# Designs tried in a protein design run: peptides against a protein of PDB entry 2KNC. Part 10

Target 1, 74 residues: chain A of PDB entry 2KNC
Amino acid sequence: KGPDILVVLLSVMGAILLIGLAALLIWKLLITIHDRKEFAKFEEERARAKWDTANNPLYKEATSTFTNITYRGT

## One batch from the design tools (peptide; aimed at target 1 V12 G20)

Design b2_p14_1_s1 (made by RFdiffusion4, then SolubleMPNN; from b2_p14_1, 12 letters changed)
Fold by OpenDDE base, seed 2:
Structure b2_p14_1_s1 (fold): chain B 74 residues (1-74), chain A 14 residues (1-14)
Amino acid sequence: as target 1 above (74 residues)
Amino acid sequence: LLLELLLALLLSLL
């Protein structure tokens, strides 16, 4: 029985669809890993910059809480 | 690689 041309065509179509789907999944995975690594670095740098700003003795918080000693009487 | 695998599969079905 000669190769069923229909089986060959369906197998080639199935292979192309599977390769296309695999390529899209790999591409999405690579982007997702790249983006997660980049976002993690930006969050680490931002956390470090906040720590450096919190430890900067020039940034006195503009909120001087003046404890009004006169309000100890109700 | 992928093209060679597809070609090998096609040749195996012929």
Scores: peptide ipSAE 0.044, ipTM 0.684, DockQ to the pose 0.363
OpenDDE base, seeds 1, 3, 4, 5: peptide ipSAE 0.043, 0.042, 0.043, 0.039; ipTM 0.680, 0.672, 0.678, 0.664

Design b2_p14_1_s2 (made by RFdiffusion4, then SolubleMPNN; from b2_p14_1, 14 letters changed)
Fold by OpenDDE base, seed 3:
Structure b2_p14_1_s2 (fold): chain B 74 residues (1-74), chain A 14 residues (1-14)
Amino acid sequence: as target 1 above (74 residues)
Amino acid sequence: LLLQRLLEILESLK
């Protein structure tokens, strides 16, 4: 008995659907991994830039502490 | 499984 034509057609359709789904999942996975790596680098660079700004000798703090020499702490 | 069945079917059509 030759292969059931219906079984052949359904198997081919199922295979195409599975390949398509797998391709979409792989595509999404690759993008997600790429984006997470790029975001992680961006956050590292931002953290480094913040650290460098904190140690920048040209950084003037918005708050200045003045010691009042006339303040007798009672 | 499905890929193996597809290969078996393709082989049976040859």
Scores: peptide ipSAE 0.061, ipTM 0.695, DockQ to the pose 0.195
OpenDDE base, seeds 1, 2, 4, 5: peptide ipSAE 0.057, 0.051, 0.045, 0.047; ipTM 0.691, 0.687, 0.684, 0.671

Design b2_p14_1_s3 (made by RFdiffusion4, then SolubleMPNN; from b2_p14_1, 11 letters changed)
Fold by OpenDDE base, seed 1:
Structure b2_p14_1_s3 (fold): chain B 74 residues (1-74), chain A 14 residues (1-14)
Amino acid sequence: as target 1 above (74 residues)
Amino acid sequence: LLLELLERVLKELL
């Protein structure tokens, strides 16, 4: 009993669809890994920039406390 | 490669 020609055709179509789906899943996975790596790098660079600003002895806070030397607290 | 694998699967199914 030769394989049913319909079973052979459906199996070939199914295999092509599975390969296409697998390729899309691999592509989506690669993009997702790439995006996470790029985002992690961006957050690391942004964190470093904050640390460099916070540890920079030249950084003056926008809020300066002026001690009024003429203020005689009664 | 992928085509050769498909041809092998087809030869085993037939």
Scores: peptide ipSAE 0.035, ipTM 0.653, DockQ to the pose 0.269
OpenDDE base, seeds 2, 3, 4, 5: peptide ipSAE 0.035, 0.029, 0.023, 0.026; ipTM 0.654, 0.607, 0.570, 0.588

Design b2_p14_1_s4 (made by RFdiffusion4, then SolubleMPNN; from b2_p14_1, 12 letters changed)
Fold by OpenDDE base, seed 3:
Structure b2_p14_1_s4 (fold): chain B 74 residues (1-74), chain A 14 residues (1-14)
Amino acid sequence: as target 1 above (74 residues)
Amino acid sequence: LLLQLLLELLQKLL
């Protein structure tokens, strides 16, 4: 039985479509993983910078807590 | 995997 030329053509077309779709999915996955890793580093650096800002010796708190030693709360 | 499956299908068809 010779190869059903129609089945050969449809199988080759289906394979090209599946390879193309797989390549697009792999490409999108690689970008998404790259971007998530870069964003995670950026958020870690931003978090660290926020913690360092709390200890910035140039930061004068707008609120000075004065402990009044004579305040006997009734 | 998909390329291997295609080659196996092509070999069964030829």
Scores: peptide ipSAE 0.044, ipTM 0.668, DockQ to the pose 0.185
OpenDDE base, seeds 1, 2, 4, 5: peptide ipSAE 0.043, 0.042, 0.036, 0.037; ipTM 0.670, 0.669, 0.641, 0.648

Design b2_p14_2 (made by RFdiffusion4)
Pose (drawn by RFdiffusion4):
Structure b2_p14_2 (pose): chain A 74 residues (1-74), chain P 14 residues (1-14)
Amino acid sequence: as target 1 above (74 residues)
Amino acid sequence: VFVVLVLVAVVLLV
């Protein structure tokens, strides 16, 4: 009672808050990284799908175009 | 660790 045990305790409380803040960062990535995959796979598909559709009108046709050397006409 | 610090805080309050 004489002392105060407030100042010493104030420091101890800081460690709890700090120990959580340190763990907070680690676990923050654990929940966020779980998305980085999809978030990446997301933008990844949007990237290829363009380059893989902004210039590929052959498939719509059938499955070939040139290399069809044969009896000509018109 | 939190539990230990809480016990230390309890001991200091007692």

Design b2_p14_2_s1 (made by RFdiffusion4, then SolubleMPNN; from b2_p14_2, 11 letters changed)
Fold by OpenDDE base, seed 3:
Structure b2_p14_2_s1 (fold): chain B 74 residues (1-74), chain A 14 residues (1-14)
Amino acid sequence: as target 1 above (74 residues)
Amino acid sequence: LVKELLELIQELLS
């Protein structure tokens, strides 16, 4: 039985398309994993920076409450 | 994957 040229061509085209699709999916997956890891590191560093700011003796809160000593509640 | 593809091509060409 001679090879059906149409079957061969369609199979090769299908295989190339599947390989291309698989490569794109793997690429997208790798980027997504990379971005999530980088974002997780960024959030960890941001969290750490917030903790360090809380313990920084140079940090003063933007809002301070002042008691007016001259205020007699009449 | 590549080997499997080559085997399929060989099977189709035989």
Scores: peptide ipSAE 0.072, ipTM 0.708, DockQ to the pose 0.284
OpenDDE base, seeds 1, 2, 4, 5: peptide ipSAE 0.049, 0.070, 0.067, 0.067; ipTM 0.671, 0.710, 0.700, 0.705

Design b2_p14_2_s2 (made by RFdiffusion4, then SolubleMPNN; from b2_p14_2, 11 letters changed)
Fold by OpenDDE base, seed 1:
Structure b2_p14_2_s2 (fold): chain B 74 residues (1-74), chain A 14 residues (1-14)
Amino acid sequence: as target 1 above (74 residues)
Amino acid sequence: LIEELLKLIEELLE
């Protein structure tokens, strides 16, 4: 019983399409994992920079509490 | 993957 040439052709076409789809899914997955790691690293670096600034004795807060010496609280 | 595809082609050609 010779192989049905149509079954062989359709199977090869299907395999090529599945390989192409799998490659695109793997590529998208790798990018998504990379972007999530890079974003997590960026947020960690931003958090560290904020903590390092807060612990720096040279840091002056942009908000200063002024005691108004003329404020006579009634 | 490639070996499984080759095996599937062999099984379809038998």
Scores: peptide ipSAE 0.043, ipTM 0.686, DockQ to the pose 0.250
OpenDDE base, seeds 2, 3, 4, 5: peptide ipSAE 0.043, 0.034, 0.030, 0.041; ipTM 0.692, 0.644, 0.628, 0.689

Design b2_p14_2_s3 (made by RFdiffusion4, then SolubleMPNN; from b2_p14_2, 11 letters changed)
Fold by OpenDDE base, seed 3:
Structure b2_p14_2_s3 (fold): chain B 74 residues (1-74), chain A 14 residues (1-14)
Amino acid sequence: as target 1 above (74 residues)
Amino acid sequence: LVQELLELIRKLLE
């Protein structure tokens, strides 16, 4: 059977589209993995900074909670 | 990749 020129053309077009889509998916996956690792590191550093702030005797909380002794919750 | 694509094209041309 001679090569069906239409089948060959459609197959080549389909292969190019699939390769392009696969490359975009790989690129997006690599970025997503990178960003998640960087974000996890940032949240760990933020958590450590919170602990260091809580243990700093010079840190005065900007929020003072006053218990109102006259508040009789109904 | 390129060799696999070339092999697929060969199979379509047979």
Scores: peptide ipSAE 0.066, ipTM 0.694, DockQ to the pose 0.288
OpenDDE base, seeds 1, 2, 4, 5: peptide ipSAE 0.043, 0.065, 0.052, 0.043; ipTM 0.643, 0.700, 0.662, 0.652

Design b2_p14_2_s4 (made by RFdiffusion4, then SolubleMPNN; from b2_p14_2, 11 letters changed)
Fold by OpenDDE base, seed 2:
Structure b2_p14_2_s4 (fold): chain B 74 residues (1-74), chain A 14 residues (1-14)
Amino acid sequence: as target 1 above (74 residues)
Amino acid sequence: LIDELLELIQKLLE
């Protein structure tokens, strides 16, 4: 059977679409893995900063607790 | 990939 030009054209178009889709999926996967690693690093640095703040004797909490001595809870 | 596609095209042209 001679070359079915339609089958060749459809196979090439299908291959280009599949390669393009695979490249987009790989790209999205790489970005998502990168962003998750960067976020995990950021949360680790934030956790360390919280520990350093808790151990800093100069840290004053922004919240001043005023005890109202006249408050008898109803 | 490109070589496999070219080989597939060649097999479809035979």
Scores: peptide ipSAE 0.064, ipTM 0.714, DockQ to the pose 0.244
OpenDDE base, seeds 1, 3, 4, 5: peptide ipSAE 0.059, 0.049, 0.034, 0.035; ipTM 0.697, 0.673, 0.640, 0.646

Design b2_p14_3 (made by RFdiffusion4)
Amino acid sequence: AAAAAAAAVAAAAA
Pose (drawn by RFdiffusion4):
Structure b2_p14_3 (pose): chain A 74 residues (1-74), chain P 14 residues (backbone only)
Amino acid sequence: as target 1 above (74 residues)
Amino acid sequence: not in this file (backbone only, 14 residues)
């Protein structure tokens, strides 16, 4: 009663808030990192799908083009 | 953590 226990308690409460803030950061990555994979695999497909489609009109044809040396004509 | 905080409050009150 005489004292105040407020000032000492004020410091103790800071540790709770701080202990959570420290854990908050760790767990923040745990929830965010779960996405980094897809978020990466996402941009990863959009990168190779271009380079793997902006210049590959052979497949549409069939499965080959040149190296077809044979009886010529026209 | 709660136990360490209670001990710290008890030590400061002492």

Design b2_p14_3_s1 (made by RFdiffusion4, then SolubleMPNN; from b2_p14_3, 13 letters changed)
Fold by OpenDDE base, seed 2:
Structure b2_p14_3_s1 (fold): chain B 74 residues (1-74), chain A 14 residues (1-14)
Amino acid sequence: as target 1 above (74 residues)
Amino acid sequence: LLDELLELLLQALS
């Protein structure tokens, strides 16, 4: 039987599409994992910085609270 | 999948 050119062409096209899709999925997966790891590291560093600030005896909060003696809450 | 594709190609060329 002569070569079925249509089967060959469709199989090659299908393979290229599948490889392309797989490459995109792998790429997206790698980026997503990378970004999540970097974000988790950033949140850990931020949490540590907050703890260090809370334990720093030299830390003075920028917010000051004043009592308004004229406010009766009605 | 690649091996199956290769076999299909070989079969189509035979």
Scores: peptide ipSAE 0.052, ipTM 0.704, DockQ to the pose 0.287
OpenDDE base, seeds 1, 3, 4, 5: peptide ipSAE 0.048, 0.048, 0.050, 0.046; ipTM 0.695, 0.689, 0.700, 0.694

Design b2_p14_3_s2 (made by RFdiffusion4, then SolubleMPNN; from b2_p14_3, 13 letters changed)
Fold by OpenDDE base, seed 3:
Structure b2_p14_3_s2 (fold): chain B 74 residues (1-74), chain A 14 residues (1-14)
Amino acid sequence: as target 1 above (74 residues)
Amino acid sequence: LLKELLELLKKALE
């Protein structure tokens, strides 16, 4: 009965380690999926805010491109 | 896995 007790103890330890590792992987996966969904919503809202700003008649672009009428490109 | 663990636990209780 000695080797059977050692096999049982090692199998229980192995099962606990595998369950613990699986729980950590599931936890990390759930967080990663949650964070990616939240980030995707944030980027969609930021994109929408950029498009809304582009259509805002009160938006003055910080960069004014002056066409120099006197620039003869040689 | 779980069935094997239950079988090993039964053999150890014995």
Scores: peptide ipSAE 0.064, ipTM 0.734, DockQ to the pose 0.447
OpenDDE base, seeds 1, 2, 4, 5: peptide ipSAE 0.061, 0.064, 0.056, 0.059; ipTM 0.730, 0.733, 0.719, 0.722

Design b2_p14_3_s3 (made by RFdiffusion4, then SolubleMPNN; from b2_p14_3, 13 letters changed)
Fold by OpenDDE base, seed 2:
Order: structure tokens, then sequence, then C-alpha cells
Structure b2_p14_3_s3 (fold): chain B 74 residues (1-74), chain A 14 residues (1-14)
């Protein structure tokens, strides 16, 4: 019994679909890893900028603490 | 898998 041409065609079609799906998954994985690395770098740079700002004697916090002198903590 | 598929293609073409 020669291999059924339909079985060969379905096998080739299935292989193409699996390769296409695997390529899309690899592509998505690479992008997701890239984006996470870029985001981690951005948060590190932002953390460094915050440390530099905290050491800058000219940095005034936007938060003005008004001590209410009439607040008796009763 | 690929080699087996190539054999099946070769057997189906002959």
Amino acid sequence: as target 1 above (74 residues)
Amino acid sequence: LLEELLKLLQEALL
C-alpha cells in the first residue's frame, strides 16, 4: 500500500502550521524578553535619577508640609 | 520526522 497522497499532504500542511506557530511563539518570546530588559533598564535609569535628585541640594520636594500649629493630637 | 516525511514524499512520487 503506497503512502496515501492525502496523508502526505495533511502531514506537510500540519508541519507548515507547526513551524509557523513555533516561529510566532519564538518571535513573541524574543520581543517579550527584549521589552522586559528595556523596561528593567528604564527603571534602573529612573532609580539612578531619583538618587541623584535626592543628593541635589537644589531639589525642593513638590510636597510642602504645613505643620498645623493648632493640631493638638487629642 | 523531517527525514521520514522526505522518505514518504519520495515513496509517494515514485
Scores: peptide ipSAE 0.048, ipTM 0.698, DockQ to the pose 0.314
OpenDDE base, seeds 1, 3, 4, 5: peptide ipSAE 0.041, 0.041, 0.030, 0.042; ipTM 0.679, 0.666, 0.615, 0.687

Design b2_p14_3_s4 (made by RFdiffusion4, then SolubleMPNN; from b2_p14_3, 13 letters changed)
Fold by OpenDDE base, seed 2:
Structure b2_p14_3_s4 (fold): chain B 74 residues (1-74), chain A 14 residues (1-14)
Amino acid sequence: as target 1 above (74 residues)
Amino acid sequence: LLLDLLLLLLQALL
């Protein structure tokens, strides 16, 4: 019995759809991993810059707290 | 590669 032409056509169409879907999933996975690595690097650099600012001896907070020695809170 | 795999699949179905 020769291969049913319909089975061959449906198998080829199914294979093309599965390959296309697999390629899109791989592409999306690669982008998502890339973007997460880049974002994690930027957050690490930002965290480091915040630590450097907190330890900078020239950094003076714009807010000076004066303790009012006359304020006895009741 | 993908074309060769498609050709092998076609050859296995014929």
Scores: peptide ipSAE 0.044, ipTM 0.683, DockQ to the pose 0.159
OpenDDE base, seeds 1, 3, 4, 5: peptide ipSAE 0.036, 0.036, 0.043, 0.039; ipTM 0.644, 0.635, 0.671, 0.663

Design b2_p14_4 (made by RFdiffusion4)
Pose (drawn by RFdiffusion4):
Structure b2_p14_4 (pose): chain A 74 residues (1-74), chain P 14 residues (1-14)
Amino acid sequence: as target 1 above (74 residues)
Amino acid sequence: LLVVLAVLAVVVFL
């Protein structure tokens, strides 16, 4: 009662808040990294689907075009 | 858990 135990306690409480803040960061990545995958696989598909569709009108046709050397006509 | 630790720290110092 004589002392105050407030100042010493103030420091101890800081460690709790700090120990959580440190763990907060670690766990923040654990919840966020779980998305980085999809978030990546998301933009990854939108990248290839373009280069893989903005210039591939052969499939619509059938499965080939040239290399069809044979009896010509018209 | 941080709240429990804070309560215990306060009780130990009181």

Design b2_p14_4_s1 (made by RFdiffusion4, then SolubleMPNN; from b2_p14_4, 11 letters changed)
Fold by OpenDDE base, seed 2:
Structure b2_p14_4_s1 (fold): chain B 74 residues (1-74), chain A 14 residues (1-14)
Amino acid sequence: as target 1 above (74 residues)
Amino acid sequence: LLLKKLLELLEKLL
């Protein structure tokens, strides 16, 4: 049977759509992996900055605890 | 690879 021109056209259209969809899925996957790596790095840097702040001898907690020396707990 | 498989499928359909 000679080449079914309709089957050829539909197969080419289907292949283009599948390649386009696969490219979009790969692109989205690469971005999502990149963003998760960047977010993990940002949270690590934020954790380090918190440790450096906790060890900073100039860091004064905003909370001043006033111990009332006259408070004998009932 | 995908382009070669597409060409082989096109050759089988022709």
Scores: peptide ipSAE 0.042, ipTM 0.677, DockQ to the pose 0.384
OpenDDE base, seeds 1, 3, 4, 5: peptide ipSAE 0.040, 0.038, 0.035, 0.031; ipTM 0.663, 0.653, 0.637, 0.611

Design b2_p14_4_s2 (made by RFdiffusion4, then SolubleMPNN; from b2_p14_4, 9 letters changed)
Fold by OpenDDE base, seed 1:
Order: sequence, then structure tokens, then C-alpha cells
Structure b2_p14_4_s2 (fold): chain B 74 residues (1-74), chain A 14 residues (1-14)
Amino acid sequence: as target 1 above (74 residues)
Amino acid sequence: LLLELLLRALQELL
């Protein structure tokens, strides 16, 4: 029985589709790993910048509590 | 490599 030309065509089409799907999955995985590393670096840099801003004695919280020293409540 | 593996798998299916 000659090779079922239909089985050969379907197997080639299936192989091309599987390679295309695998390439898309690898691409998505690489982007996801890249984005996670970049996001982790940005969060670390933002955390460091927040620590530097929290240690900046020039950032007096805009809440100057004016303790009115004149409220000696009798 | 991957193309050779596919060609071998196609040859085993034929």
C-alpha cells in the first residue's frame, strides 16, 4: 500500500503547527522571564529610592502639626 | 538537529 499521501501531508502540517506553537511558547516564556527580571530590578530600584527619600531629612511630612503652645487649658 | 529529527520521524512513519 503506497504511503498514504494524506497521512504524510497531515503529519507535515501537524509538525509545522507544533513547531510554530513551540516557538510561540518559548517566545512568551522568554518575554515573561525578561519582564519578571526587569520588574524585580525596577521594584528594587524603587525600594532603594523610597529608602533614600525616607532618609531625606528635607522631606518633612507636609503635616506640620502646629502644637498651639497657647492651649494651656485651665 | 530539529529538522533532521522531524525528517527521521517522517521516514519512520512512511
Scores: peptide ipSAE 0.039, ipTM 0.656, DockQ to the pose 0.352
OpenDDE base, seeds 2, 3, 4, 5: peptide ipSAE 0.037, 0.038, 0.032, 0.032; ipTM 0.649, 0.646, 0.623, 0.628

Design b2_p14_4_s3 (made by RFdiffusion4, then SolubleMPNN; from b2_p14_4, 11 letters changed)
Fold by OpenDDE base, seed 2:
Structure b2_p14_4_s3 (fold): chain B 74 residues (1-74), chain A 14 residues (1-14)
Amino acid sequence: as target 1 above (74 residues)
Amino acid sequence: TLLELLKELLEKLL
């Protein structure tokens, strides 16, 4: 059977679509892995900053609790 | 190889 030009065209179109989809999936996967690694580093740095804050005797909380002596909790 | 696979696919398609 001679080359079915329609089968050739459909196969090339299908291959281009599959390559495009594969490239998008790989790209999304790479970004997702990158973002998760960056987020994990950020959470590690935040955890370290919390430990440093807890161990710093000069740390004063920015929040001052003012006890309103007149508040009777009605 | 990838090239041989492409050749075999082309030979089946043509």
Scores: peptide ipSAE 0.042, ipTM 0.641, DockQ to the pose 0.240
OpenDDE base, seeds 1, 3, 4, 5: peptide ipSAE 0.041, 0.039, 0.037, 0.035; ipTM 0.654, 0.633, 0.614, 0.608

Design b2_p14_4_s4 (made by RFdiffusion4, then SolubleMPNN; from b2_p14_4, 11 letters changed)
Fold by OpenDDE base, seed 2:
Parts: structure tokens; C-alpha cells; sequence
Structure b2_p14_4_s4 (fold): chain B 74 residues (1-74), chain A 14 residues (1-14)
């Protein structure tokens, strides 16, 4: 039975579509992993900067707490 | 995978 040209064409088209889809999925996966690693690094650096600020004796919190001496806590 | 696909395509063309 001679090669069915339609079967060959459909198989090639299917292969190209599958390769294209696989390439897009791999690309998206690599970007997503990269972005998550970069974000995790950024959050670690931010956490470290917060710790350094908390340990700085010159750091004054923007929040001032005033104790109301008249509040008797009923 | 690609080599097997190429072999299957070649077999389909034979």
C-alpha cells in the first residue's frame, strides 16, 4: 500500500504542533523557575535588610506609642 | 525520541 500522503501530512503537522507546544511549555517552565528564584532571592535580601535595620541602634521606628496614663483598663 | 520519530516517518514513507 503506497504511503498515504494525507497520513504523512497529518503526522508531520501533528509532530510540529507537539514540538512547538513542548518548546513553549519548556520555555514557560524555565521562565517561571527563574522568576521564582529571583523573587525568593529578593525576599531573602529584603528580610536581611530588615534584620540589619532592627539591629541598628540608630533606627527609630516611625510609630510612636503614647501610653494614656488615664486609661485604667476597666 | 526525535530519532525514533524520524525512523517511524521513514518507515511510513517506505
Amino acid sequence: as target 1 above (74 residues)
Amino acid sequence: LLDELLLQLLELLS
Scores: peptide ipSAE 0.041, ipTM 0.672, DockQ to the pose 0.362
OpenDDE base, seeds 1, 3, 4, 5: peptide ipSAE 0.033, 0.033, 0.034, 0.034; ipTM 0.632, 0.635, 0.640, 0.643

Design b2_p14_5 (made by RFdiffusion4)
Pose (drawn by RFdiffusion4):
Structure b2_p14_5 (pose): chain A 74 residues (1-74), chain P 14 residues (1-14)
Amino acid sequence: as target 1 above (74 residues)
Amino acid sequence: LVAAAAAVVAAAAA
């Protein structure tokens, strides 16, 4: 009662808040990193799908075009 | 953390 235990306790409370803040960061990545995959695989498909569709009108045709050397005509 | 802080406050009040 004489003392105050408030100042010493104030410091101890800081450790709890700090121990959580440190763990908060670690776990923040654990929940965020679980997305980085899809978030990456997301933009990854949008990147290839363009370069893999903005210049590939052969498939629509069938499965070939040139290299069809044979009896000509017209 | 809140429970640990409350236990520490209760021990300081004792």

Design b2_p14_5_s1 (made by RFdiffusion4, then SolubleMPNN; from b2_p14_5, 12 letters changed)
Fold by OpenDDE base, seed 3:
Structure b2_p14_5_s1 (fold): chain B 74 residues (1-74), chain A 14 residues (1-14)
Amino acid sequence: as target 1 above (74 residues)
Amino acid sequence: LLELLQELLELALK
């Protein structure tokens, strides 16, 4: 009884498909992890830029409170 | 996986 050539062919095809699927899943996982790390760095840098803006001596608040020295509240 | 491919190859050559 020779090996069932169909079983051998189907098993080899199945193995190739599983390797291809595993490679695609690993590739997608690596990209997803990379993109999340890059996005996390971008949000950290954006957060730092907001903190640095608070200490920027060139930042003029859009709202200036003028105390009118002539306003004697009745 | 490689072992399974080897076993299948050995089985196919017998």
Scores: peptide ipSAE 0.059, ipTM 0.736, DockQ to the pose 0.303
OpenDDE base, seeds 1, 2, 4, 5: peptide ipSAE 0.056, 0.053, 0.053, 0.052; ipTM 0.735, 0.730, 0.725, 0.726

Design b2_p14_5_s2 (made by RFdiffusion4, then SolubleMPNN; from b2_p14_5, 11 letters changed)
Fold by OpenDDE base, seed 2:
Structure b2_p14_5_s2 (fold): chain B 74 residues (1-74), chain A 14 residues (1-14)
Amino acid sequence: as target 1 above (74 residues)
Amino acid sequence: LLDLLLALLLEALR
């Protein structure tokens, strides 16, 4: 029985497609993990910078609250 | 999977 050339061709094509798809999935996964780690690091650095700003003795809030001594809330 | 494909390819060349 001669080799089923069609079965070989379809198996090779299927293998190339599966390898290509696997490579794309691995690539996308690596990028997504990298980007999430980098984003998490930037958010941590931003959170730290906000804490440093809140503890900065030179930081004056733009909002001054004046207590109106004449306001007796009923 | 790869070994199976290689085995099928070798059997097809025989």
Scores: peptide ipSAE 0.040, ipTM 0.656, DockQ to the pose 0.286
OpenDDE base, seeds 1, 3, 4, 5: peptide ipSAE 0.039, 0.031, 0.039, 0.038; ipTM 0.653, 0.612, 0.648, 0.648

Design b2_p14_5_s3 (made by RFdiffusion4, then SolubleMPNN; from b2_p14_5, 10 letters changed)
Fold by OpenDDE base, seed 2:
Structure b2_p14_5_s3 (fold): chain B 74 residues (1-74), chain A 14 residues (1-14)
Amino acid sequence: as target 1 above (74 residues)
Amino acid sequence: LLALLEALLKLALE
């Protein structure tokens, strides 16, 4: 007695669905890892640019705070 | 994938 045609059809459908799902999960994982690495690199470059600006002797902060010594907070 | 399909086809023809 050959295998039931229904068992063969369900096994093929199940295999296609599992392969499709696995391919989508691998693709999503690769993109997520890529995007996280690029974002981490961007934040590192941004941090370096901030440090280089802070170490520039010509950099003047746009905001200066003056403490009013006569202000007793009531 | 092709080898799996061929194996399933052979199994279906037995």
Scores: peptide ipSAE 0.065, ipTM 0.738, DockQ to the pose 0.288
OpenDDE base, seeds 1, 3, 4, 5: peptide ipSAE 0.064, 0.056, 0.059, 0.057; ipTM 0.737, 0.723, 0.726, 0.723

Design b2_p14_5_s4 (made by RFdiffusion4, then SolubleMPNN; from b2_p14_5, 12 letters changed)
Fold by OpenDDE base, seed 3:
Structure b2_p14_5_s4 (fold): chain B 74 residues (1-74), chain A 14 residues (1-14)
Amino acid sequence: as target 1 above (74 residues)
Amino acid sequence: LLELLRKLLEEALK
């Protein structure tokens, strides 16, 4: 009757540890999936903002070419 | 798992 009680106690402890480990793995997996989805949304929003900037009529290019109408190159 | 724990508990109570 002694070894059976020890086997039950060890099996219950092992089950609790396995459930705890499984819960931590599920938690880590859920966070990793969440963070990847959030990062994918952020990159999509950044891509849209870049496209919107390219089509923004208020966008001033850093290089402005002025045609000097009075420049007759000699 | 639960059924294995039940069997182990039933053996320990005999």
Scores: peptide ipSAE 0.062, ipTM 0.727, DockQ to the pose 0.261
OpenDDE base, seeds 1, 2, 4, 5: peptide ipSAE 0.057, 0.057, 0.048, 0.056; ipTM 0.720, 0.720, 0.710, 0.715

Design b2_p14_6 (made by RFdiffusion4)
Pose (drawn by RFdiffusion4):
Structure b2_p14_6 (pose): chain A 74 residues (1-74), chain P 14 residues (1-14)
Amino acid sequence: as target 1 above (74 residues)
Amino acid sequence: FVVLALVAVVLALA
């Protein structure tokens, strides 16, 4: 009662808040990193799907085009 | 956390 045990306690409370803040960061990545995969695989598909569709009208035809050397005509 | 909370309770009771 004489003392105050407030100042000493104030420091101890800081450690709890700080110990959580440190763990907060670690766990923040654990929940965020779980997305980085899909978030990456997301933008990854939208990157290849373009280069893989903005210049590939052969498939719509069938499965070939040139290299069809044979009896010509017209 | 639990340890520090017990320490905080002990200090409050002191």

Design b2_p14_6_s1 (made by RFdiffusion4, then SolubleMPNN; from b2_p14_6, 11 letters changed)
Fold by OpenDDE base, seed 2:
Structure b2_p14_6_s1 (fold): chain B 74 residues (1-74), chain A 14 residues (1-14)
Amino acid sequence: as target 1 above (74 residues)
Amino acid sequence: IEELLKLAQELLEK
């Protein structure tokens, strides 16, 4: 049977589309892993900054708790 | 790419 040029063309086109889709999925996966690692570093740096703030004797909490000694909860 | 060339060659030889 002579080469079905249409089958060859469709198979090559299908394979190019599959390779393109696979490359996009790999690229998206790499970005997603990168973003998760960057976010984890950002949360670690934020946690460190919170620890440094908690150990700073000059840090005044913005919340002053006034105990109202006259508050009898009804 | 090489697998695609092999498949194209196998389809051309049939």
Scores: peptide ipSAE 0.039, ipTM 0.675, DockQ to the pose 0.353
OpenDDE base, seeds 1, 3, 4, 5: peptide ipSAE 0.035, 0.038, 0.025, 0.032; ipTM 0.660, 0.671, 0.602, 0.635

